# Peptides against a protein of PDB entry 5JXT: the designs that were tried, part 24

Target 1, 319 residues: chain A of PDB entry 5JXT
Amino acid sequence: SLLPKKEINVYIGMSEMQVKWYQKILEKDIDAVNGAGGKRESKTRLLNIVMQLRKCCNHPYLFEGAEPGPPYTTDEHLIYNAGKMVVLDKLLKRIQKQGSRVLIFSQMSRLLDILEDYCVFRGYKYCRIDGSTAHEDRIAAIDEYNKPGSDKFIFLLTTRAGGLGINLTTADIVILYDSDWNPQADLQAMDRAHRIGQTKQVVVYRFVTDNAIEEKVLERAAQKLRLDQLVIQQGRAQVAAKAAANKDELLSMIQHGAEKVFQTKGAFGTMAEKGSQLDDDDIDAILQAGETRTKELNARYEKLGIDDLQKFTSESAYE

## One batch from the design tools (peptide; aimed at target 1 E67 T74 L78)

Design b2_p14_3_s2 (made by RFdiffusion4, then SolubleMPNN; from b2_p14_3, 7 letters changed)
Fold by OpenDDE base, seed 5:
Order: sequence, then structure tokens, then C-alpha cells
Structure b2_p14_3_s2 (fold): chain B 319 residues (1-319), chain A 14 residues (1-14)
Amino acid sequence: as target 1 above (319 residues)
Amino acid sequence: SSETPRFILRRKAE
């Protein structure tokens, strides 16, 4: 029988460079961040801020002029300048040592470009699929990854391209480097490894930047997932349509952790203490804390009814 | 090593 998947949110602090870029993004549109635009503030402007903050949470090199140089090199700076890369780098060593194979999903093809350079730098053999990958090349990449005795350790995928019915049961680890606004897209990504033909325990690591926009993206995704489940169970199809973030929700998401980010000098959270020098015990502590917070998050939403879940989207803006 | 950052190099390959 297929074992149930284990999902763990991995809460990760920003690097010093991420904090600086996060501050710069907020400062550039400070009037919008403070809600000073009122009714005149466009939803598009707020969505653009959210997208820049999410890019910052993924990697600062998604911005022009963030990479140190010239000369520009592929070196350790690619890792230590992003909290998620520091954790990924340690986690992949552990996963490889265990004889596991890993799917890495992102919403951002440009992050996969950074991850390719990282794979080459670390000597990890990989496959890649994104939204621009030709159908034939997609089949070839899947077959190359799934072949018996494949030396491909990592599969890099955009969540949407990976969601399209492919079988990747030759992997047992899934890393969601970022989250989709639609939690069903992430579930579909997990189900590429967690499917008939899987013989191992599938473990899903969801990376979440702590004290940043991504916590609110995660909370909103968890709330939406629970709402979608309850709507399906109750046959109330009309409720699912209201799940588009309003301006006030977007503003609240942008403001979340912003004060603490402005007060922070250097790196944030787990990255402030150890930075790139995370050891195996630090990773175990991060995973254990993540497992606890994941249980707490799930327990918060499991107790809520449809009406509570619809209201909580508005009230969580004031906490 | 490159005189052009990866951000620009990858965008030119798209």
C-alpha cells in the first residue's frame, strides 16, 4: 500500500543580503506599504510588491545588481546569500547520503536557472522541466530521470509544468522551494512522487521564509485548501470563487514582518546565528521546529468551519 | 568567471 506522505514546513531566516533587498523593496513603495494610497492604491501595485518580496525570499540574484562582481563567478556566494539555498545545500547532502532522489519545485523558472548553476557547482546530476520545455524534451527528461540506474539525483521543475500528470515515483523526496497561490498546484506536484508505484515513504519539505510575506502566503494557501475541502464535502461550489486576495489582504501580507525586517541589521532568525555554517544538528533543529509549527498551523485551520474560514481571511489582516 | 552577471546572461538566452 502507498504510505501517507509526510509534509514538513521548513521555516528559514533571510540572509543579510535578502534583508537588505527586502528593505529596499519595501522602501521603494513605502507609501503603498503604509496604506497611504487608500482607495486609489491599485491592486496591481500591491501584487507587484508581493511578487518582488517573494523573489527576495527565493534568491536576491533574481534582481539586477544583487550578484557580487565583476568578476561574476559561480561560488559559495550563490548559497550563503539566500537562506533557502543554505538549508537546501545541507539538506541535499543528507538526502543523497540516504540514497534518496529529489524533486525540487518552484514557481519561478529564473530560480531554476540559479538551481542549475548550483547543481553544476556542487556536481549534482539533474534534469529540468519548465513551461518553455518542448514536449519531446519533457518526455526525454522524464525518461532519463526514471530509467533504471539513473545517475540523475535532482529533478528541477516549475510547479505548473511538473503538475501535468507525469510519474516521478523514482523520487521519494519533494522540496517545494516556494509555494503556489493555489495549494492544489502544490498537491499536484507532490502527487508526482506520491503515486501508485512509489515504494518509499514520500517526504515533502516546504520552504517558508520566516517573518516575511511567505508565512502569509502559506497561511492563505492552508486556509484556501481547507475551504476547498469543506466546499467539496458540503457540495457548496460557490464558495471557492471568493479566494482572490483583496487589497487589504495583500497590504496585510506585505506589512507582515516588515517592522522587524526594518529593525534587523544583518541576517534574520536561524541565519543570524550560524549563517552558512549550519551543521547537521542545526538542520535537525530546523526540521523539528518546522514539524511542530506545521502541526500547529494545520490544527488551527482544521477546527474552522466554512464561515470562519471566510471571515478569517479578513481578521488575520489585523493580527 | 564572466564580466556579465548570470541575471543578464540567462535573460539573453531566453
Scores: peptide ipSAE 0.415, ipTM 0.889, DockQ to the pose 0.232
OpenDDE base, seeds 1, 2, 3, 4: peptide ipSAE 0.392, 0.031, 0.404, 0.161; ipTM 0.883, 0.608, 0.885, 0.782; seeds 2, 4 fail the geometry check

Design b2_p14_3_s3 (made by RFdiffusion4, then SolubleMPNN; from b2_p14_3, 7 letters changed)
Fold by OpenDDE base, seed 4:
Structure b2_p14_3_s3 (fold): chain B 319 residues (1-319), chain A 14 residues (1-14)
Amino acid sequence: as target 1 above (319 residues)
Amino acid sequence: SSETPAYVLRRRAE
């Protein structure tokens, strides 16, 4: 029988570079961040800030002029300048040592570009599919990954491209490098590995930048998922998913952790303490803390009724 | 590698 998925939110501190860029993003639009624009503040402007903050949470090299160079090099700086990459790098070593194979999902094709360079740098054999991948190339990549005795360790996917009904049950680990606003998109991604034909325990690691906008993205996604479950259970088909995030909700999300980010000199959390020097014990601590916070998050939303859960948005911010 | 990363090259083409 198919074992239930184990889902763990992995809460990751920002690197020093991410903190600097996160500050810079907030400072650039400080009037909007402070709500000084009032009713005149464009929803589009707030959405742009949200997108930039999410980029920062993924990797600072998604910004022009962030990458050190020229000369440009593929080196350890690709890893240590992003908290998620530091954790990913250690986690992938563990996953590989366990004889597991991994799907890595992101909303951002440009992040997959960074992950390709990372895979090459670490000598990880990989496949890639995104929204631009031709149908034939998708089939070829899937077949190459699923091939008996495939030497492909990693499959890099955009969450949407991975949602297209493909079977990747030859992987048992799923990393959501970022989260979709729609939890169903992430579930569909997980279901590429967690389906009939899977013989292993599927483990899903959801990366979440701590003290940043991604916590609010996750909270909204969890809220939506619980609402969807309750609507199905209660047969209330007409619970109108409240429309797209209102300006106040977007503003609240942007403001989350902003004060602490402005006060922070250097990196956050384990990134401040250990940086790129995370060991196996540090990873275990991060995973254990993540498992605890995941249970707490789920327990928070399990206690809420439909009316309390209606304060979510279904906006998909794919870049 | 001292070569320009592929992600840098791709980002320059955008």
Scores: peptide ipSAE 0.263, ipTM 0.790, DockQ to the pose 0.631
OpenDDE base, seeds 1, 2, 3, 5: peptide ipSAE 0.098, 0.054, 0.045, 0.246; ipTM 0.754, 0.698, 0.711, 0.786

Design b2_p14_3_s4 (made by RFdiffusion4, then SolubleMPNN; from b2_p14_3, 7 letters changed)
Fold by OpenDDE base, seed 3:
Structure b2_p14_3_s4 (fold): chain B 319 residues (1-319), chain A 14 residues (1-14)
Amino acid sequence: as target 1 above (319 residues)
Amino acid sequence: SSETPAYILRREAE
């Protein structure tokens, strides 16, 4: 029988470089961040800010001129300048030592490019599929990954490309490096490993930058998922959960943690304390805290009715 | 590595 998947949100602090770039993004559009544009503020402008903040949460090198150089090098700076990379680097060592194999999903093909350089730098053998991968090359990559005795440890996928009905049950670990706005896209990604033919406990690690936009992306995704489940269970026509956040929702998401980001000198949380020197105990603490917060998040939305779930609860970033 | 990272090269080629 297929074991239920274990899903853990992994809350990760920003590196010092991420904090600096996050501040810079907010400062560049400070009038929009402060809501000074009011009804005149373009939804497109707010969406652009959200996308830049999400890029920052993934890796600061997604911005032109952020990387150190010239000369440009692949070195430890690729890891320590992004909180998610620091955690990923430690987690992958553990996963490999356990004899597990891992799918890494992202929304951003450019992040997969960074992850390829990282895999080469660490000597991890990998496969890759994204939206640009030809059909024949997708088949070849899947077959190479799934073959008996495959030396491919990592499969790098864009969430949308990985969602396309493929079987990757030869992996038992799923890392969602970022989250889709549509929780169904992430579920479809997980279901590549969590499917008939899986013999291991599937564990899903969802990376979430703490005290940042991604926490609100996650909350919105969890809310939508619960709403979709309740609508299906009640046999009511899909009340199309407003697919796109309104301006006020986007503004609230942008403002979340912004004050603390402006006040922070250096890195956040465990990234400030340990940086790239995270040990196995630090990872266990992060995973345990993440498991607790995941249960709390799920329990929050499980108690809400359809009418409550249709309202974006803007908990003010100040409460 | 003395080589320019592949992610930079891909970004510059777009």
Scores: peptide ipSAE 0.395, ipTM 0.883, DockQ to the pose 0.606
OpenDDE base, seeds 1, 2, 4, 5: peptide ipSAE 0.038, 0.019, 0.023, 0.015; ipTM 0.476, 0.546, 0.574, 0.477; seeds 1, 4 fail the geometry check

Design b2_p14_4 (made by RFdiffusion4)
Pose (drawn by RFdiffusion4):
Structure b2_p14_4 (pose): chain A 317 residues (1-241, 244-319), chain P 14 residues (1-14)
Amino acid sequence: SLLPKKEINVYIGMSEMQVKWYQKILEKDIDAVNGAGGKRESKTRLLNIVMQLRKCCNHPYLFEGAEPGPPYTTDEHLIYNAGKMVVLDKLLKRIQKQGSRVLIFSQMSRLLDILEDYCVFRGYKYCRIDGSTAHEDRIAAIDEYNKPGSDKFIFLLTTRAGGLGINLTTADIVILYDSDWNPQADLQAMDRAHRIGQTKQVVVYRFVTDNAIEEKVLERAAQKLRLDQLVIQQGRAQVAAAANKDELLSMIQHGAEKVFQTKGAFGTMAEKGSQLDDDDIDAILQAGETRTKELNARYEKLGIDDLQKFTSESAYE
Amino acid sequence: ENEEPLFVKKRREE
């Protein structure tokens, strides 16, 4: 029995420093922010703003010249200058206290570099797979975290790094520091720990910058994720749109017994006998329209799970 | 002893 995972959006604000940088990004190209300029502009200008705001929502130190002036030290400012780091610090502290281990995923390798300095600062044992990591390296990194009684606690990965089917069930908590544009990428990262061999409840925390660009980014991915479900669930429809033996058999046998019983004429003919007054015609049209409504209202309301013929139906016996 | 951040060193190398 594999427990369904708990996925929680943790909505996070921004530090005073992030607001300064957030405003500068928006100011440096306010024209494109207000939707100015021609409609012919290439997608490049806006996408550059998206990248900067994404970096800003992650950590201000991703911008050169942002960390407090030289010389550079690794201290508490690494935590309190990014809203996500403040939430993560207490979250990781609470995770270790309850005997849990955690996989931390990110889109940007430069952010895992910042998380490396954090892990060393707090004394956390950790592993890293980067996507810019050799094959034999990440094999050892997987094994080191999966070793029984492992020294490690945090596993730093990029959402795409490891590839398909790698197993990290020795962790039961997943933290998505930032989200991916395609939902299958984040969903695959959660299934590093949420797969066969996982014994404990998998909990996934997704850091989202509330009232900023990442909240809007999330809605779109949630929509694309909903669209994918509808396509997959309806993937049986085109194969259904020939005729089975039973389908052909049912067409022939339908009402055959009543035909055999009949010596004279059938229904509409036996009761009225090839002569029809106005009243008889009106009853035929009223009964037909009624049947037509009930038939259409029954089938136009159905779903794929009702129309889909099982392959075992072809096993006529 | 003051230590410089690893991510600053990597950035200088780039």

Design b2_p14_4_s1 (made by RFdiffusion4, then SolubleMPNN; from b2_p14_4, 10 letters changed)
Fold by OpenDDE base, seed 4:
Structure b2_p14_4_s1 (fold): chain B 319 residues (1-319), chain A 14 residues (1-14)
Amino acid sequence: as target 1 above (319 residues)
Amino acid sequence: PIVVPRYVLRRLAE
């Protein structure tokens, strides 16, 4: 029988560089962030801010002029300048030592570019597919990854490209490096490993930048997922979940953690304490804290009715 | 060799 997947949100602090870039993004559009644009603020501007903040949460080198150089090198700075990379780097060592194989999903093909360079730097053998990957090359990559005795440890995928019905049951670990706005896209990604033919316990690690917009992206996705489930269960097909965030929701998401980010000198959380010097105990602590927060998050939304889930509550249960 | 950012190198390889 297929074992239930274990899903853990991994809450990760920003690196010092991410904090600086996050501040810079907010400062550049401070009037929009403060809601000073009012009704005149374009949804497009807010969506652009959201996209920049999400890029920052993934890796600061997604910005032009962020990567140190010339000379441009692939070195430890690729890891320590992004909290998610620091955690990923330690987690992958553990995963490999356990004899597991891993799917890494992102919304951003440009992040997969960074992850390829990282894989080369660490000597991890990998496959890649994204939205631009030709059909034949996609088949070849899947076959190369799934072949008996494959030496490919990592599969790098864009979430939507990986969602296209492929079987990757030769992996037992799934890392969602970022979250889709549509929780169904992430579920479809997980279901590439969590499918008939899987013989191991599938574990899903969802990376979430702590005290940042990604928490609100996750909350919104969790609300939508629960709403979708309740609508199906109650047969109320008419409850169209507002598919797109409104301006006020986007503004609230942008504002989340912004004050603390402006007040912060250096990195956040475990990244401030240890930076790139995370050990196995630190990873265990992060995973344990993540498991707790995941249970709390799920329990929050399980108690909500349809009417409550239709309201974007900006109130974090942590205030 | 032109030392360019990784994102430029990838775009040039496309």
Scores: peptide ipSAE 0.090, ipTM 0.708, DockQ to the pose 0.238
OpenDDE base, seeds 1, 2, 3, 5: peptide ipSAE 0.014, 0.084, 0.051, 0.079; ipTM 0.454, 0.692, 0.677, 0.709; seed 5 fails the geometry check

Design b2_p14_4_s2 (made by RFdiffusion4, then SolubleMPNN; from b2_p14_4, 10 letters changed)
Fold by OpenDDE base, seed 5:
Structure b2_p14_4_s2 (fold): chain B 319 residues (1-319), chain A 14 residues (1-14)
Amino acid sequence: as target 1 above (319 residues)
Amino acid sequence: MIVTPKYVLRREAE
């Protein structure tokens, strides 16, 4: 029988470079961040801020002029300038050592470009699929990854391109480098490894930048997933349509952790303490803390009814 | 310093 998947949110501090870029994004639109635009503030402007903050949480090199150079080189700076890369780099060594194979999902094809440079730099053999990958190349990449005795350790996928019905049960580890606004897209990504034909325990690591926009993206996705489940169970089709974040929700998400980000000189959390020098004990501590916070998050939403889940989108703005 | 070609440069060379 297929074993239940284990899902762990991995809460990761920003690097010093991420903090600086996060501050710069907020400062550029400070009037919008402070809600000073009132009714005149466009939803589009707030969505653009959210997208820039999410890019920052993924990797600062997603911004023009952020990467050091010329010359542009792939080196340790590609790793230590992003908290998620520091954790990924340590986690992949462990995953490889245990004889596992890994799917890495992102919403951002440009992040997969960074991850390809990283794979080449570390000597990890990989496959890639994104939304621009031709059908024939997609089939070839899947077959190359799934073939008996494949030397391909990593599969890099955009969440939406990877979600399209493919079987990747030759992997047992899934890393969600970022989260989709639609939690169903992430579930569909997990189900590429967690499917009939899987013989191992599937473990899903969801990377979440701590004290940043991504915590609120995760909370909103968890809330939406629970709401969608309850709506299906109760036969109430009409509730699913209100899931688009309003201006006040977007503003609250942008403001989350902003004060602490402005007060921070350097990196956050474990990135401030250890930076790129994370050891195996630090990774175990991050995973254990993540498992605890994941249980707490799930327990918070499991107790809520449909009406509570619809209201909580407005009240979580003030906590 | 290992100068690995960037993704863009690798794709242009293929």
Scores: peptide ipSAE 0.212, ipTM 0.775, DockQ to the pose 0.350
OpenDDE base, seeds 1, 2, 3, 4: peptide ipSAE 0.045, 0.101, 0.038, 0.163; ipTM 0.649, 0.727, 0.657, 0.773; seed 3 fails the geometry check

Design b2_p14_4_s3 (made by RFdiffusion4, then SolubleMPNN; from b2_p14_4, 9 letters changed)
Fold by OpenDDE base, seed 4:
Parts: structure tokens; C-alpha cells; sequence
Structure b2_p14_4_s3 (fold): chain B 319 residues (1-319), chain A 14 residues (1-14)
């Protein structure tokens, strides 16, 4: 029988570089961040801020002029300048040592580009599929990854491209490097590994930048997922998924952790304490803390009724 | 170690 998925939110501090860029993003639009634009503030402007903050949470090199150079070379700076990369780098070593194979999902094709550079730098053999990948190339990549005795360790996917009904049951680990605004997209991604034909315990690691907008993205996604479940269970097909995130919701999400980010000198959390020098015990501590916070998050939303869950609407803002 | 072009260079060459 297929074992239930184990899902763990992995809460990751920003690197010093991410903090600096996060501050810079907020400062550039400080009037919007402070709500000084009032009713005149464009929803588009707030969405743009949200997207820049999410880019920062993923990797600072998604911004022009962020990568150190010239010369521009892939080196350890690709890892230590992003908290998620530091955790990923340690986690992948563990996963590989366990004889597991991993799917890495992101919303951002440009992040997959950075992850390709990382894979080459670390000598990880990988496959890639995104929204631009031709159908034939998708089949070829899937077949190469799923091949008996495949030397491909990592499959890099955009969450939406991975949602297209493909079978990747030859992987047992799923990393959601970022979250979709629609929790169903992430579930569909997980279900590439967690389906008939899987013989291992599927473990899903959801990376979440701590004290940043991604916590609010996750909360909103969890709220939506619970709402969807309750609507199905209660047969209330007419619970209109309330409209798009309003301006106030977007503003609240942007403001989350902003004060602490402005007050922070250097990195956050474990990134401040250990940086790139995370050991196996540090990873275990991060995973254990993540498992606890995941249970707490789920327990929070399990107690809420439909009316409380309808306070947050899920818009998928995709660039 | 093979020096891999950085992210910026690789994206400019594509």
C-alpha cells in the first residue's frame, strides 16, 4: 500500500545578503509598505513588491547586480548567499547518502537556472522540466530520470510543469523550494512522487523563509487548503473562493517581518549562528523545529470554521 | 575544479 506522505515545513533564515536585498526592496517602496498610498496604492505595485520579496527569499542572484563579479563564477557564494541553498546543500548530501532521489520544485524558472548552476558545481546529475520545455524533451527527461539504474539524482521542475500528470515515483523525496499561492498546485507536484508505483515513504520538505513574506504565503495556502477540504466535506459547492488578495491583505503580507528585517544586522536565525557551516545536527534541529511548527500550523487551521477560513482569499499572482 | 561560469554569464550566453 502507498504510505502517507510526510510533509515538513522547513523554516529557513535569510542570509545576510538576503536581508540586505529584502531591506532594499522594502525601502524602495517604503511609502507603499507603510500604507501611505492609501486607496491610491496600486494593487499591481503591491503585487510587484510581493514578487520581489519572494525572489529575495528564493535567491538574491535573481536581482540584477546581486551576483558577485566580475569575474562571474559559480562558487560557494551561490550557496551561502541564500539560506535555502545552505539548507538544500546539506539536505541533498543526506538524501543522496540515504540512496534517495529528489524532485525539486519552484515557481521560478530563473531559480531552476540557479539550481542548474548549483547542480553542475556540486556534480549532481539532474533533469529539468519547466513551462518552456517542449513536449518531446519533457518525455525524454522523464524517461531518463525514471530509467532503471538512472544516474540522475535530482529532477528540477517548475511546480506547474510538474503538475501535468507525469509519473516520478522513482523519486521518494520532494523539495518545494518555494510555495504556490494555490496549495493544489503543490499537492499536484507532490503527487508526481506520491502515487501508485511508489515503494518508499515519500517525504516532502517545503522551504519557507522565516520572518518573511513566505510565512504569509504558506499561511494563506494552508487556509485555502483547509477551506477547500471543508467545502468538499460539507457539500457546500457555493463557497465562492473569495476573490483575489485585496490590497490590505497584500500590504499585511508585505509588512510581515519587515520591522525585524530593518532592525537586523546580518543574517537571520541559524544562518546568523552557523551560516554555511551547518552540520547534520543543525539540519536535524531545523527539521525537528519545522515538524513542530508544521503541526502547530495545521492544528491552527483545523480548528477554524468556513467563515474564519474565508477571511483570506488566495490569488495566484504568477509572473 | 572546473570553473563554471556564474549565473549572470550563463544567462547572457543563452
Amino acid sequence: as target 1 above (319 residues)
Amino acid sequence: PVVVPGYVLRRLEE
Scores: peptide ipSAE 0.362, ipTM 0.860, DockQ to the pose 0.371
OpenDDE base, seeds 1, 2, 3, 5: peptide ipSAE 0.014, 0.007, 0.028, 0.037; ipTM 0.472, 0.474, 0.627, 0.596

Design b2_p14_4_s4 (made by RFdiffusion4, then SolubleMPNN; from b2_p14_4, 8 letters changed)
Fold by OpenDDE base, seed 3:
Structure b2_p14_4_s4 (fold): chain B 319 residues (1-319), chain A 14 residues (1-14)
Amino acid sequence: as target 1 above (319 residues)
Amino acid sequence: MMVTPRFVLKREAE
């Protein structure tokens, strides 16, 4: 029988470089961030800020002029300048040691380019599929990954490209490096490993930058998922969950953690304490804290009715 | 196909 997926949100502090770039993004559009534009502020401007903040949470090298150089190098700076890379680097060592194989999903093909350089730097054998991958090359990559005795440890996928009905049950670990606004896209990605033919416990690690926009992206995705479930259960197919955040919702998401980011000198959380020197105990603590916060997040939305789930609960940035 | 590392592409664009 297929075991249920174990899903764990992994809450990760920003590196010092991420904090600096996150501050810079907020400062560039400070009037919009402060809500000074009011009703005249364009939804497009707020969406652009959200997208820049999400890029920052993934990796600062997604910005032009952020990568140190010339000379440009692939070295430890690729890892320590992004909190998610620091955690990924430690987690992948553990995953490999236990004889697991891993799917890594992102929405950003340019992040997969960074992850390819990382895989080469660490000597991890990998496959890649994104939205530009030809159909034949996609089949070849899947077959190369799934073959008996495959030496491919990692499969790098864009969430959308991975959603296309492929079987990757030869992997038992799924890393969502970022989250989709549509929780169904992430579920479809997980279901590449979690399907008929899987013989292991599938574990899903969802990376979430702590005290940043990504917590609100996750909350919104969890809210939508619960709403979709209740609508199906109640036969109320007409309750289209508002797929797109309104301006006030986007503004609340942008403002979440912004004050603390402005006050922060250096890195956040475990990245401030340990930086790139995370050990196995630090990873276990992050995973345990993540498992607790995941249960709390799910329990929050399980108690809400359809009418409550249709309202964006702006928990104030102070709770 | 060897994917050209992003840092090589950056050097070629400078």
Scores: peptide ipSAE 0.043, ipTM 0.584, DockQ to the pose 0.180
OpenDDE base, seeds 1, 2, 4, 5: peptide ipSAE 0.033, 0.030, 0.023, 0.043; ipTM 0.659, 0.623, 0.602, 0.604; seed 5 fails the geometry check

Design b2_p14_5 (made by RFdiffusion4)
Pose (drawn by RFdiffusion4):
Parts: structure tokens; C-alpha cells; sequence
Structure b2_p14_5 (pose): chain A 317 residues (1-241, 244-319), chain P 14 residues (1-14)
């Protein structure tokens, strides 16, 4: 029995420093922010703003000249200058206290570099797979974290790095520092720890910058994830739109017994006998429209799970 | 590229 994973959006604010940088990004190209300029502009200008705001929502030290002036030290400012780092510090502390281990995913390798300095600062044992990591390296990195009684606690990955089918069930908590544009990428990262061999409840925390660009980014991915489900669930429809033996058999046998019983004429003919007054016609049209309504209202309301013929139906016996 | 803080930390370790 594999427990369904718990996925929680953790909505996070921004530090005072992030606001300064967030405002500068929006100011440096305020024209495009207010939707000015021609409609012919290429997508490049706006996408550059998205990248900067994404970096800003992650950590201000991703911008050169942002970390406090030289010389540079690795201290508490690495934590308190990014809202996500403040939430993560207490979250990681609580995770270790309960005997849990955690996979931390990110879109940006420069952020895992910042998380490396954090792990050394707090004394956390950790592993890293980067996507810019050789094959033999990440094999050892997987094994080191999956070794029984492993020294490691945190596993730093990029959402895409490892490839398909790698196993990290020796962890039961997943933290998505930032989200991906396509939902299947984040969903695959969660299934590094949420797969066969996982014994404990998998909990996934997704850091989201509330009232900023990442909240809006998330809604779109949630929509695209909902669209994918509808396509996959309806993937049986085109194969259904020939005729089975039973379908053909049912068409022929329908009402055949009543036909054999009949010596004279059938229903509408036996009761009224090829002569029809106005009242008889009116009853035929009223009974038909009623049947037509009930038939259409029954089938136009159905779903794929009702229309889909099982392959075992072809096993006529 | 690495942050200046991470470079300074690596230099001290060396």
C-alpha cells in the first residue's frame, strides 16, 4: 500500500531587500510592465523580466552586487535576506527533529550553490545532482543518500537533473524551492521519493511567493496540469469513434422475438391498421418527441467511462 | 558563476 502524497503550497513573502530589487526590475523596464509599446514586440523583452523576477523570488544574491559589500561572508544574512530561506530554515530544522529526510529541488543551479553554502553553514550533510553532473557521479550520489544508515540529510537537485526512474525513497519529504512551467516536471521530482519502496507518507512542500509573480505562475501550471488530465482521461474516445460481433448481433436480435410472435402486423400497424386519423398521428408525434428527449438527455450527459467498450466484450461466449 | 562569498569560503578552506 503506497500512501497518496501530501502536496502543500507554502505561500511566502519577500524580505526588505527583495522588495528593493523587485522594484528595480519592474522600474528598469516599466514601459513593458504597463503594457506599452507595439503589439509587434517579440516575446524576448517580457520573458527577460520574468526571469529576473523569478530569480528575485528565489534569492537576491542571484544578482551580482546584491550581497553585502566586500569582503563577503557566509552568515545569517544568507538566511534572512530571502523569504524562502527563512521559512526553509525552520522547516528543515523541524524535519530533522522528526527523523525525516528531504529532497530539495530547484530550477536554477546558482540557487543550489546558495543552498550549498547554507548547508555548510548549518553543518548539514548533503548530496547534490546538478544536471551538469556526470553519470558515474550521480550514481554514487544516489547510492550515498540511499545507503542504510546514511550520514546525509538533504539532497539538492535540479528538477530535471537525474533522469527517469531514479529512486530516492530513503527520503519522505520533498521541498520545491521554485516551480516549473510544465507540471509533469515537478510531478516527476516528487515521484523520486513517492514510488514503490517508500514506506512513509510523502509530503511535498512547494514554496510560492504570494502576491508576486510566482503565485500567478502557479495558477497557469495548475491549469495546464488540469488540461493534461482531461486529455489523458479522454484518450479512449478516438479509438471508439467498426462494429463488434455482439454489436452486430444485438442489432439483429433486437425485437426479433416479438417479430416471431407476431402473425399480423407490428405495433403501429396492428393497433390502427394502415389508416390513420389526425388523432392517431398526433399520438405518434407526441410519443416520439418524448422518447427523443429522454434518449438525447441520457446520452448527451454521459462520459467516457460509460461509452468505453472493454476489450473483454469481444470475448463473446 | 559562483558567488563571491562562496569563492572566499573555498579560498579559506584551501
Amino acid sequence: SLLPKKEINVYIGMSEMQVKWYQKILEKDIDAVNGAGGKRESKTRLLNIVMQLRKCCNHPYLFEGAEPGPPYTTDEHLIYNAGKMVVLDKLLKRIQKQGSRVLIFSQMSRLLDILEDYCVFRGYKYCRIDGSTAHEDRIAAIDEYNKPGSDKFIFLLTTRAGGLGINLTTADIVILYDSDWNPQADLQAMDRAHRIGQTKQVVVYRFVTDNAIEEKVLERAAQKLRLDQLVIQQGRAQVAAAANKDELLSMIQHGAEKVFQTKGAFGTMAEKGSQLDDDDIDAILQAGETRTKELNARYEKLGIDDLQKFTSESAYE
Amino acid sequence: SLTESKKARLEKEE

Design b2_p14_5_s3 (made by RFdiffusion4, then SolubleMPNN; from b2_p14_5, 10 letters changed)
Fold by OpenDDE base, seed 4:
Structure b2_p14_5_s3 (fold): chain B 319 residues (1-319), chain A 14 residues (1-14)
Amino acid sequence: as target 1 above (319 residues)
Amino acid sequence: MLSKRSLARRAAEA
């Protein structure tokens, strides 16, 4: 029988470089961040800020002029300048030692470009699929990954491109490097490994930048998922959470952790304490803390009825 | 196989 998937949110501090770039993003649009734009602030501007902050949470090298060089080299700086890369690097080493194989999903093809550089740098054999991958190349990559005795350890996928009906049950670990705004896209990504033909316990690690916008992205995704589940269970098809985040929701998401980010002179959390020198015990602590916070998050939304879950969405329906 | 990003860098440095 297929074992239930284990899902763990992995809460990761920003690197010093991420903090600096996160500050810079907020400072550039400080009036919008403070809500000083009022009714004149465009939803598009707030969405742009959200997207820049999410890029920062993924990797600072997604910004022009962030990467050290010229000459541009692939080295340890690719890892230590992003908290998610530090955790990924240690986690992949553990996963490989366990004889597991891993799917890594992101919303950002440009992050997959960084992850390819990382894979080459670490000597990890990989496959890649994104939204630009031709159909034939996609099939070839899937077949190369799934073949008996495949030497491909990692599959790099964009969440939406990887969600398209493919079977990747030859992997047992799923890393969501970032989250989709639609929790169903992430579920569909997980279901590439967690499907008939899987023989192992599927474990899903969802990376979440701590004290940043990604916590609010996760909360909103969890709320939406619970609402969708309750709507299906109650047969109330009309209650589909239609509303894209309103301006106030976007503003609240942008403001989340912003003050603490401005006050921070270095990295956050374990990244401040250990930097890139995380050991196996540090990873276990991060995973254990993540498992606890995941249970707490789920328990928060499991207690909420449709009406409570809608209050956060319905105040946005009358403007 | 060289990464897409590494290929793009080499092309910009050439």
Scores: peptide ipSAE 0.434, ipTM 0.922, DockQ to the pose 0.139
OpenDDE base, seeds 1, 2, 3, 5: peptide ipSAE 0.405, 0.337, 0.301, 0.289; ipTM 0.912, 0.893, 0.878, 0.877; seeds 1, 2 fail the geometry check

